# Peptides against a protein of PDB entry 5IXI: the designs that were tried, part 30

Target 1, 141 residues: chain A of PDB entry 5IXI
Amino acid sequence: TPLLDASSLEYLFAQGQYDLVKCLAPIRDPKTEQDGHDIENECLGMAVLAISHYAMMKKMQLPELPKDISYKRYIPETLNKSIRQRNLLTRMRINNVFKDFLKEFNNKTICDSSVSTHDLKVKYLATLETLTKHYGAEIFE

## One batch from the design tools (peptide; made by RFdiffusion4, then SolubleMPNN)

Design b2_p13_2_s1 (from b2_p13_2, 7 letters changed)
Fold by OpenDDE base, seed 3:
Structure b2_p13_2_s1 (fold): chain B 141 residues (1-141), chain A 13 residues (1-13)
Amino acid sequence: as target 1 above (141 residues)
Amino acid sequence: SKETFKKFFSVFY
């Protein structure tokens, strides 16, 4: 946007990640059980964006990332605690789906398209606005 | 693009 220069966008992206993980910007209340599931999926999706941005900034490809890379440090702490309380099979499924999605996103979106770090930051902040309670409204409204 | 992001996020659904 014409109102945000590169330095401002970088600052907001960094602060947004911190606020989401530390629950300073709490996620919205689910309206239904399915809505709660959708919120969880969106959080995991944002973890993919954050990790992909990190990889691009470090000029790393997915195979160069640690083999144990996980969503744990990139989602709200409350959600992370909730996932850790679930049974082993459920946690394994979540881990597997996340890694597969991260791989597919990296190959098909990052490598095969012109997606930039700028695009990732914009998408992250836009999603953050929809996920959290009144967060970022002053930026996009 | 915005449509590309939406497509990949749907993988979790």
Scores: peptide ipSAE 0.029, ipTM 0.663, DockQ to the pose 0.126
Fold by OpenDDE base, seed 2:
Structure b2_p13_2_s1 (fold): chain B 141 residues (1-141), chain A 13 residues (1-13)
Amino acid sequence: as target 1 above (141 residues)
Amino acid sequence: SKETFKKFFSVFY
């Protein structure tokens, strides 16, 4: 993959988030039911990356973030709608697992390691490539 | 690291 300077990486990261959430870069079609679950897990993971990046940029700890910060604004809108249609217990599980994961990621990866905002952007874009249909192929080839 | 990220992403379901 080609090397990107800081400005280019920042732009692509911002645009990638927008394209994913707005479904301008639609996620790939699942090949199996398990593949569908894997895709959703990756999307939720992407939300963790995005939120963590946001927190780091604002120099805020996760507990200091506004209460409305959740995966809902950081995943594809189609997936968000799908989750909202699931039963209460399932939604509670997703919410709890996400919160726990976000906390764990912040503590173990951000605070206790050398992971930087640069690393988060790179991982985000790399994951976006695998999740979406032909998105960013010209950039990551 | 990349390996750390992949480990975390697989736990939601």
Scores: peptide ipSAE 0.030, ipTM 0.672, DockQ to the pose 0.118
Fold by OpenDDE base, seed 5:
Structure b2_p13_2_s1 (fold): chain B 141 residues (1-141), chain A 13 residues (1-13)
Amino acid sequence: as target 1 above (141 residues)
Amino acid sequence: SKETFKKFFSVFY
């Protein structure tokens, strides 16, 4: 992939988040039921990256984040609508999985490995390439 | 889920 300067990376990261959430960069079609679950987990991971980046920029620890912080505004709107239609137990399971992702990432990656905001942006854009249908060609060409 | 997490964030470990 081409080398991006700090300003370009910041712009692409912000635009990528907007495009993913607003479904302007639609996620790939699932081939199987398991593939659909993998896509959801990848989207949850994207939310973890976005929230962690936000927390680092605000110099906040995970317990200090506002209680209204959720994956819901950091995943594709279509996926969020789909999740809300599922039964209570399924939604609880998804919420627990996300909380585990966020906690483990904070403890083992942010704190122990001292990951920078730069690293988060790079990982976000790299994942966006594989998760969406054709967005990767626009970013890394 | 745990395996998916490891795969997703493998570049950081």
Scores: peptide ipSAE 0.033, ipTM 0.667, DockQ to the pose 0.757
Fold by OpenDDE base, seed 1:
Structure b2_p13_2_s1 (fold): chain B 141 residues (1-141), chain A 13 residues (1-13)
Amino acid sequence: as target 1 above (141 residues)
Amino acid sequence: SKETFKKFFSVFY
């Protein structure tokens, strides 16, 4: 695979977020119902990476983030629409699980480890390549 | 599920 310098990673990370959210890089088709759940969880994980990266870049702690911070602006719009169609209890569960995981990730990975913004971008792009239909194939071959 | 998240972030732990 081609080596990516810091400036290239910044560009690809920003573009990758945009492409994922705007569904310009559509997520892959699920092979099974369980695969669909895994894809959804991967998307929520991508939101955690994006939010954590933002917080680190701004040198902000999670409590300092906007109180309305949510996965909604960091996942594919199609998935966001799908979640909004689910019942109240399901949406509450998703919100709670996401918030808990975001907090756990921040405490155990960001605060208590050596994970850098560079690592987050690499993980984001690597996941994006496997999560979407043929996205990044030319870059990560 | 939590297992999926664990796999997703396994490289960070």
Scores: peptide ipSAE 0.033, ipTM 0.676, DockQ to the pose 0.672

Design b2_p13_2_s2 (from b2_p13_2, 6 letters changed)
Fold by OpenDDE base, seed 4:
Structure b2_p13_2_s2 (fold): chain B 141 residues (1-141), chain A 13 residues (1-13)
Amino acid sequence: as target 1 above (141 residues)
Amino acid sequence: AKETFKKFFSVFY
């Protein structure tokens, strides 16, 4: 929020990532099949934010990132397990779409300096609030 | 799916 100082924002961003991945801040239950798909996309989107933020902080370009970089470390462990249970073609599609979007996001949004690390943290926390059951309410009360 | 991702980050475009 605009009321958070830089240090508080950095702390909440780091904690939010940990809580999301470790399912300490569980994602909300889907109301429909489409809602479930939307939730997954939001999680994958948050992975893009987290990876992009990491790359920016390390001053690394995408080609400099590990070859096996994936969403796996940046999404809820429960979702990662769910995706791994899907067939190979589905997993390949998810991987390809994710990497393609990550590349586009970094090339067109980050590389053009239109988005700062501050913006990424704000968007991440805002999405976290809408995505989780009660964790967001605790932070943004 | 790619287009759906962009919707979530529309504030940056």
Scores: peptide ipSAE 0.034, ipTM 0.666, DockQ to the pose 0.614
Fold by OpenDDE base, seed 3:
Structure b2_p13_2_s2 (fold): chain B 141 residues (1-141), chain A 13 residues (1-13)
Amino acid sequence: as target 1 above (141 residues)
Amino acid sequence: AKETFKKFFSVFY
């Protein structure tokens, strides 16, 4: 696999986020209903990684993040549209669970395990490859 | 972890 310097990794991470959200790197087709759920869960996980990375780069603690922090700008637009079409109770549940997970992730994974921004970028890009169609093969093969 | 994501967000379905 090719080695990426810090600047290249930063670029690919930024571009990967853009491609995922704008569906330029479309998510893979689900093979089953459960697979579809897994894909959505992975997307929400990607949002956690992206937000956590943002917070770390800005040297912000979770309480310092805007109270309206959400997955909405960090997931594929198609998925965001789909979620917005779900009933209010479901949307509220998704929001609450997401916030709880983000909190837990930052407290237990980031702070306790001393995960770096580098680690988050690597995890993000690696997950992006598995999540999307024919993306990232050139940098992970 | 991927499995953590699956478990945590499975409540949406």
Scores: peptide ipSAE 0.120, ipTM 0.771, DockQ to the pose 0.127
Fold by OpenDDE base, seed 5:
Structure b2_p13_2_s2 (fold): chain B 141 residues (1-141), chain A 13 residues (1-13)
Amino acid sequence: as target 1 above (141 residues)
Amino acid sequence: AKETFKKFFSVFY
């Protein structure tokens, strides 16, 4: 990974979020059913990073976040459409898993004050590289 | 979910 200054990192993080959600940087094709599940979990993880970064920037604690906070605006639109087509119990499971994931991440990682917004941006971009088809090549050469 | 969290968490600790 090349060395990035703060301004470059900020730009790439913002652009990366936009590209992922708008599917301009499409996620890689799953090779198996389990791989598809892993990709979905990675996308949910990306949403956790993005939301946590937002909360830190706004100096908000998790309980202060909007009650309707969801992964829907932070994952690829194609994946969001796919999830909406699943049955109610499956959607409930995904929602619960995400909320638990977000809570645990903030309690154990963010509230420890050892993780900065800088760290979240780095992790986001690093995951974006592995998750998308060709996005990593143009950034991390 | 647990495995994914562990993967992310391991980067920071």
Scores: peptide ipSAE 0.031, ipTM 0.659, DockQ to the pose 0.599
Fold by OpenDDE base, seed 1:
Structure b2_p13_2_s2 (fold): chain B 141 residues (1-141), chain A 13 residues (1-13)
Amino acid sequence: as target 1 above (141 residues)
Amino acid sequence: AKETFKKFFSVFY
């Protein structure tokens, strides 16, 4: 794996977010139904990382973020469309679980630990490598 | 952290 300086990491993080959301780096095919659920959960986790990074960069608390900030803009568009087609109760559950996890992650990981924006970018890119079909190989070859 | 994310959402998803 090539050494990445701060500027390169910033570029790859921004590009990785764009590629994931726009499905330019498509998520890998699930091996099983459970694997599919794991992939979706990881995508929601990626949204938490992205939102937390944004909040840290802007030096603002989660309650101060715009109300329209949700997982919808930080997950693959195909997954977002899939979630929107699920029944109301399922969508409510996903929304509630996401909000709870985002809050918990912010409190326990961001506020109570020494996790930096650098750490979030590294974790994001590392997860992106495992989530996508060939994007990881392209970045770290 | 990766396993934490997966485990957390899998419990309530």
Scores: peptide ipSAE 0.035, ipTM 0.687, DockQ to the pose 0.143; fails the geometry check

Design b2_p13_2_s3 (from b2_p13_2, 8 letters changed)
Fold by OpenDDE base, seed 1:
Structure b2_p13_2_s3 (fold): chain B 141 residues (1-141), chain A 13 residues (1-13)
Amino acid sequence: as target 1 above (141 residues)
Amino acid sequence: ARETFERFFSVFY
């Protein structure tokens, strides 16, 4: 894999977010039901990374983020549509899981471990490679 | 879910 300078990493991170959300880089097909849950959790993780990166760039704490912040704008549109079709209890569970995920990441990773925006971009792109069908081949060859 | 979260975060610790 080639070494990426800061400007290239910033570009790829921004483009990767767009490609994931707009399904230009579609997520891989689940091999099992459990694999499907893992993929969904990884997508929620991608949303946490994106939101945390945004907050760090704007030098904001989580309570300072918009009150309507959610995973909806940071996950694949196909997954978002799927979630909207699920029953109320399932949607409530997902919302709670995401909230806990974001809070845990902020407390244990961002605050305690001094993770940088660079680290978030690298993690995002690395996860994107494993999560999508063919995106990694184009970026890291 | 917790296992997935821990695995996700472990790369930063």
Scores: peptide ipSAE 0.033, ipTM 0.686, DockQ to the pose 0.715
Fold by OpenDDE base, seed 4:
Structure b2_p13_2_s3 (fold): chain B 141 residues (1-141), chain A 13 residues (1-13)
Amino acid sequence: as target 1 above (141 residues)
Amino acid sequence: ARETFERFFSVFY
């Protein structure tokens, strides 16, 4: 991973979020059913990073975020469409697990540790490289 | 899924 200054990191993080959500940087093809599930979980993890970063930048606590906050605006649109087609119980499970982990991550990782917005951006971009087909090469080669 | 998330963010712990 190349060394990036603060301004470059901020730019790449913002652009990476946009490219992932808009599928301009498409996620890699799953090799197996389990791989597909792993990819989905990584995308949901990306949403946690993005939301946490947003909250930190706005100096907001989780209770101050909208009650209807979800992963929907922070994952690839294609994946969001796929999830919406699943049955109600599955969607409820995904929503609950996501919200529970978001709370846990912010309480135990952000509040109880020294994790910064810088760390979140680095983790986001590193995951983006492994998650997408070609975007990693554009950023890090 | 929760276990996967914990593994995903293990670098922060």
Scores: peptide ipSAE 0.034, ipTM 0.688, DockQ to the pose 0.687
Fold by OpenDDE base, seed 3:
Structure b2_p13_2_s3 (fold): chain B 141 residues (1-141), chain A 13 residues (1-13)
Amino acid sequence: as target 1 above (141 residues)
Amino acid sequence: ARETFERFFSVFY
C-alpha cells in the first residue's frame, strides 16, 4: 500500500526475482491438484513478466532474444526440477504453451498497450505476495 | 493494467 519511489521498486523487483527462483520465498502449498496446477501456471506467468521486463529494458524484440530462452531461469528451482522429471510430451506441451503465451503477451500487452516496465514490476511484486507463503507481508501490510 | 494482465494470464488456466 505504501508509495515506492523508482529506486525502491527496482530494488524490490530484483530481490523478489531472486527470492522466488532460489525458493527463499517458497510458494504456497496447494490445496488440491487443480490448485497445484494453478500455482504452476502463475509461476510461468511470473516468468513471462520477468522476461518481458528484461526485453523492454534492453530495447529488444522477442525474436532478438536467444532461441533457447525459457522459463527455467525465472521459476522456482523446485518447480523447474519437477517439470524436468515429467515425460517428454508433457514438457513439450509446457514449452510450447509458454512460448506462445510469451509471444502473445509481448504483442498484445506490451506493444499494443501503455504497459511500462514500472507496471511489470508492480504486477510482479503483487503476484509474488499472493503466490508465496509469507513474502511481502512487511511490504504490503 | 490489472484487468489486462488477468485477461492474458487466463490462457494458462
Scores: peptide ipSAE 0.030, ipTM 0.677, DockQ to the pose 0.125
Fold by OpenDDE base, seed 2:
Structure b2_p13_2_s3 (fold): chain B 141 residues (1-141), chain A 13 residues (1-13)
Amino acid sequence: as target 1 above (141 residues)
Amino acid sequence: ARETFERFFSVFY
């Protein structure tokens, strides 16, 4: 992977988020059922990275963020639709685990470590490359 | 970090 300056990284990060959510960069086909679960977990992780980056850029603590912020707008639309079709108990579990993980990530990874917005963008794009079929081949190769 | 994500969200399945 080539070294990216700050402006290029910012652009790619923004575009990558859009492409992931809008399924313009479709996620790879699962090889097994477990692989499918791993893909969904990674997508939820991507939401944590995106929200954390947003919070850091706005210099806001998680409790200060709007209460309606959730993974729903930060994961592929296809996955969001799939989750909405699951039963209420499952959706509640997803919401609770996500909120708890987001909080823990913010406290222990962001606040207690030297993780920067730059690091989050790099991690996001690196994960995006592994999740999607052929996204960024022109840039990441 | 990836392993952490998988651990937390694996409970959904």
Scores: peptide ipSAE 0.053, ipTM 0.713, DockQ to the pose 0.129; fails the geometry check

Design b2_p13_2_s4 (from b2_p13_2, 6 letters changed)
Fold by OpenDDE base, seed 1:
Structure b2_p13_2_s4 (fold): chain B 141 residues (1-141), chain A 13 residues (1-13)
Amino acid sequence: as target 1 above (141 residues)
Amino acid sequence: AKEVFKRFFSVFY
């Protein structure tokens, strides 16, 4: 693993978020239907990481975040469009799953552990490498 | 969903 200084890590994290959301780094093709669900859940996980990082940087707790906080701005635009095309019950389920992810991650990882913004950036970029088709090679070459 | 979350969680513990 290449050694990244703090400035480089900050840059790559910001760029990685942009590339994922704007689909400049497209997510990999699912091999099965279950694989597609796994990819979607990992994208929701990426949103949790991004939101948690934002909250930590702003020194805000979860209740202090905007009440309309959502995964919508932190997942690939193509996936967001796909979710919007699903029925109400499915969208409600996804919203509940995301809220559960965010709440549990905040309580168990952010509040009860020594997880830092550095750790979140590293995890984000590592996951981004596995989620996208060829982005990992560009980051670590 | 829980399995995916556990993969994220396990990295920090």
Scores: peptide ipSAE 0.029, ipTM 0.650, DockQ to the pose 0.695
Fold by OpenDDE base, seed 2:
Structure b2_p13_2_s4 (fold): chain B 141 residues (1-141), chain A 13 residues (1-13)
Amino acid sequence: as target 1 above (141 residues)
Amino acid sequence: AKEVFKRFFSVFY
């Protein structure tokens, strides 16, 4: 990943979020079923990064965030639709795991470590490069 | 930091 100044990084981070969610930068095709699960996990991880970044920028703890905060608005719309079609137990599991993960990430990574919003943006864009078909190449070449 | 991120992202399935 090339070194970017703060303003460029902020722009690319915002644009990357939009492109991922709106599927303008479609995620890569899974090679196997397990690869598909890995892609979904990475997308949910991206949601954690985005939400954590948002919370840090607003200088608020996760419990202070609006109650409607969820991965749903921070993952590809196609994946969100797919998750909503799964059975109730699966959706509950995903929701619970996500909430727990978000909480743990906030406590252990954000509050107890030196991870900054800069680090989150870098990680987000780096992950976006690996997830998308060709979008990442356009940014980092 | 990179290792921590990878560990966290792998727990959803």
Scores: peptide ipSAE 0.031, ipTM 0.668, DockQ to the pose 0.120
Fold by OpenDDE base, seed 3:
Structure b2_p13_2_s4 (fold): chain B 141 residues (1-141), chain A 13 residues (1-13)
Amino acid sequence: as target 1 above (141 residues)
Amino acid sequence: AKEVFKRFFSVFY
């Protein structure tokens, strides 16, 4: 894999977020029902990475983020539409699990470890490679 | 870092 300088990595990270959300880099087709759940979880994980990166760049902690912070703007639009069509209890569960996960990630990974914005960008792009159909080849070949 | 990320992602469903 070619080496990327900081500017190139920043560009690819921003473009990757846009492509994922706008479904320009469509997520892979699930092989099973469980695989579909795994894909959804990975997408929600991508939202955590993006939000955490945003917070770190703004030098903000989670309590300083808006109270209504959500995954909605950080996941594929198709998945967001799918979630909105689910019943209220399911949506509440997803929201609560996401918020708890975001808090735990911030405390145990961001605060308690040496994870940097660089690490988040690398993990984000690497996950895009496995999550989408063909996008990974564009980044790492 | 990779193992830490994987552990957290497994928290969902």
Scores: peptide ipSAE 0.030, ipTM 0.662, DockQ to the pose 0.123
Fold by OpenDDE base, seed 5:
Structure b2_p13_2_s4 (fold): chain B 141 residues (1-141), chain A 13 residues (1-13)
Amino acid sequence: as target 1 above (141 residues)
Amino acid sequence: AKEVFKRFFSVFY
């Protein structure tokens, strides 16, 4: 992976979020049912990274985040539409998984002060490469 | 979910 300066990372991170959510960088097609679940979990992870980055930039802690915080604005719109079509129990489970994921990530990773916004951007872009069809080739060329 | 979290966590620890 090429070394990027701070300004380049900032731009690519912002653009990557936009492209992922707007499906301009479409996620890869699932090969199996389990692969589909893995893709969804990775998307939830991407949302956790994005929210954590936002919180760090605003110097906010997890309890201080808005109560309506959710993954909906941070995952591909197509995936969000798919999730909304599922039954109530499934949606509740997904919401709980996300909240637990965000909480655990904050407690175990962010709170130690060893993780910077720079690290989050790097991880986001690296995951974006593996999650999308051809976006990674352009980013890391 | 646990496996995915481990993948993310391993980057920082």
Scores: peptide ipSAE 0.030, ipTM 0.655, DockQ to the pose 0.554; fails the geometry check

Design b2_p13_3_s1 (from b2_p13_3, 7 letters changed)
Fold by OpenDDE base, seed 3:
Structure b2_p13_3_s1 (fold): chain B 141 residues (1-141), chain A 13 residues (1-13)
Amino acid sequence: as target 1 above (141 residues)
Amino acid sequence: AMEQFKKFFSSFY
């Protein structure tokens, strides 16, 4: 964005991750059951963005990431607690879907489209604005 | 890459 230099963007990205995970920027209330499902999926997507950014910054390829890589530390704590309370089959499915999305994003989005760390930060913050209550208004308005 | 981002998030739904 023309309003933010690289250092400011880096700061906001780091702070945004913290605010999302710690629920300082709470996710929006679902309007319907389907909306709740969409919110959860967006949170998982945010985890993919965060992990991908981390990997790129460390110059790591997806196969070099720990095999036990998980969304657990990259989603809102409230959602993480909710998922932990679900049955084993559901949790296994979520884990598998997440890993598949992470793999697909790495192969088809990052590698094929040459997405940069800058792009990931911008997408993360933009999504954070719509996903959470009243967040990002000071930046994008 | 913006179109890929949209497609990526849409795949979750």
Scores: peptide ipSAE 0.109, ipTM 0.777, DockQ to the pose 0.128
Fold by OpenDDE base, seed 5:
Structure b2_p13_3_s1 (fold): chain B 141 residues (1-141), chain A 13 residues (1-13)
Amino acid sequence: as target 1 above (141 residues)
Amino acid sequence: AMEQFKKFFSSFY
């Protein structure tokens, strides 16, 4: 992995979010049903990273975030459409698990100042390398 | 489900 300065990292992080959500960097094809679940969870994890980064940049605590906060705007649009097609109980479970993890991540990882915005960007970009089909090649060669 | 998320963020713990 090449050395990235702060400005380059900021740019790549912003571009990576856009590419992931707009499916310009499409997620990898699942090889099994379990792989499909893993991909979905990774995408939801990316949403947690993006939301937490946003909150840190705005100096907002989790209770100050909008009550209707959701992963929908932070995951691939194709995945969002897929989730919306699932039954109500499944969607409720996904929403609850996501909100619970977002709270846990912020309380145990962000609030104790053990993780910086820099760390979140690195984790986000590193995940893009494996989550998407070819995005890693142009960044990490 | 929570355990799967923890696996994703294991580098932060």
Scores: peptide ipSAE 0.185, ipTM 0.832, DockQ to the pose 0.627
Fold by OpenDDE base, seed 2:
Structure b2_p13_3_s1 (fold): chain B 141 residues (1-141), chain A 13 residues (1-13)
Amino acid sequence: as target 1 above (141 residues)
Amino acid sequence: AMEQFKKFFSSFY
C-alpha cells in the first residue's frame, strides 16, 4: 500500500465508502459458503469503521449518535437487501453482535485515542482492496 | 461472529 497524503486519503476514503455502499465497487464472489460468511463479516466491519470515523469527525460519543444507528447504510446495498430477507432470529443476532462490537470498539480503541481517523481510513481502504473484485487494485496500483 | 470481528480489527489491538 502506497503512502498517501492526508488530502488524498480523505478523498479516497470518502469515494471508497460511496462505491462500496452503492455497489459500484462490487464485493468479490465467494469461493465457498464460509468465504461468503467472511465477506459479510468484513462488510460489517467496514460499517464499524465508517461509523466510528463519522463519530470521531463529529466529536461525538456513541451514546450521542442516533439510537437507531445500524450497519444498514454502511454496507453494500445488495448485502443489506440480503440480510433483510433472513429470518428474524438471524437478523436479531446480526444486529446485536454489530451493536456490541461497535460499542466495544469505540470504548476500547477510540475513546482512549489509540486509534485515529487516519488509522480508520487506512484500514478501510486496505480492506476494500481485498473485499472488492478489482476496485482495490485501482486504488493502490 | 464476535471473534471474527476481533480478527478483523486485530491490527488495532
Scores: peptide ipSAE 0.186, ipTM 0.833, DockQ to the pose 0.619
Fold by OpenDDE base, seed 1:
Structure b2_p13_3_s1 (fold): chain B 141 residues (1-141), chain A 13 residues (1-13)
Amino acid sequence: as target 1 above (141 residues)
Amino acid sequence: AMEQFKKFFSSFY
């Protein structure tokens, strides 16, 4: 695996977010229905990582973030469209679970641990490699 | 830290 300095990591993290959301790096095909659920959960987790990273960089708490911040802008557009087509109860569940997940991650992982923005970028890119089709193969070889 | 991240993704339901 090639060594990545801070500037390279920052670039790859920014580009990776763009590629995931815009589906330039499409998510992998699910092998089973359960795998599909796992992929969706990982995408929502990626949103949590991105939002948490943003909050940490701006030195602001989650309640201080704009109300417009949700998973919608941080997940693949195809998945966002899929979620929008689900029934109201399902969408409400996803929204509530995501909010709780984001809050829990912030409290238990960000506030109560030594997790840094560097760690978030590394985890994001590492997950992106396995979540998408052949993305990062050259970078992480 | 990596263990927390693994739990993070696995705990999402």
Scores: peptide ipSAE 0.114, ipTM 0.782, DockQ to the pose 0.126

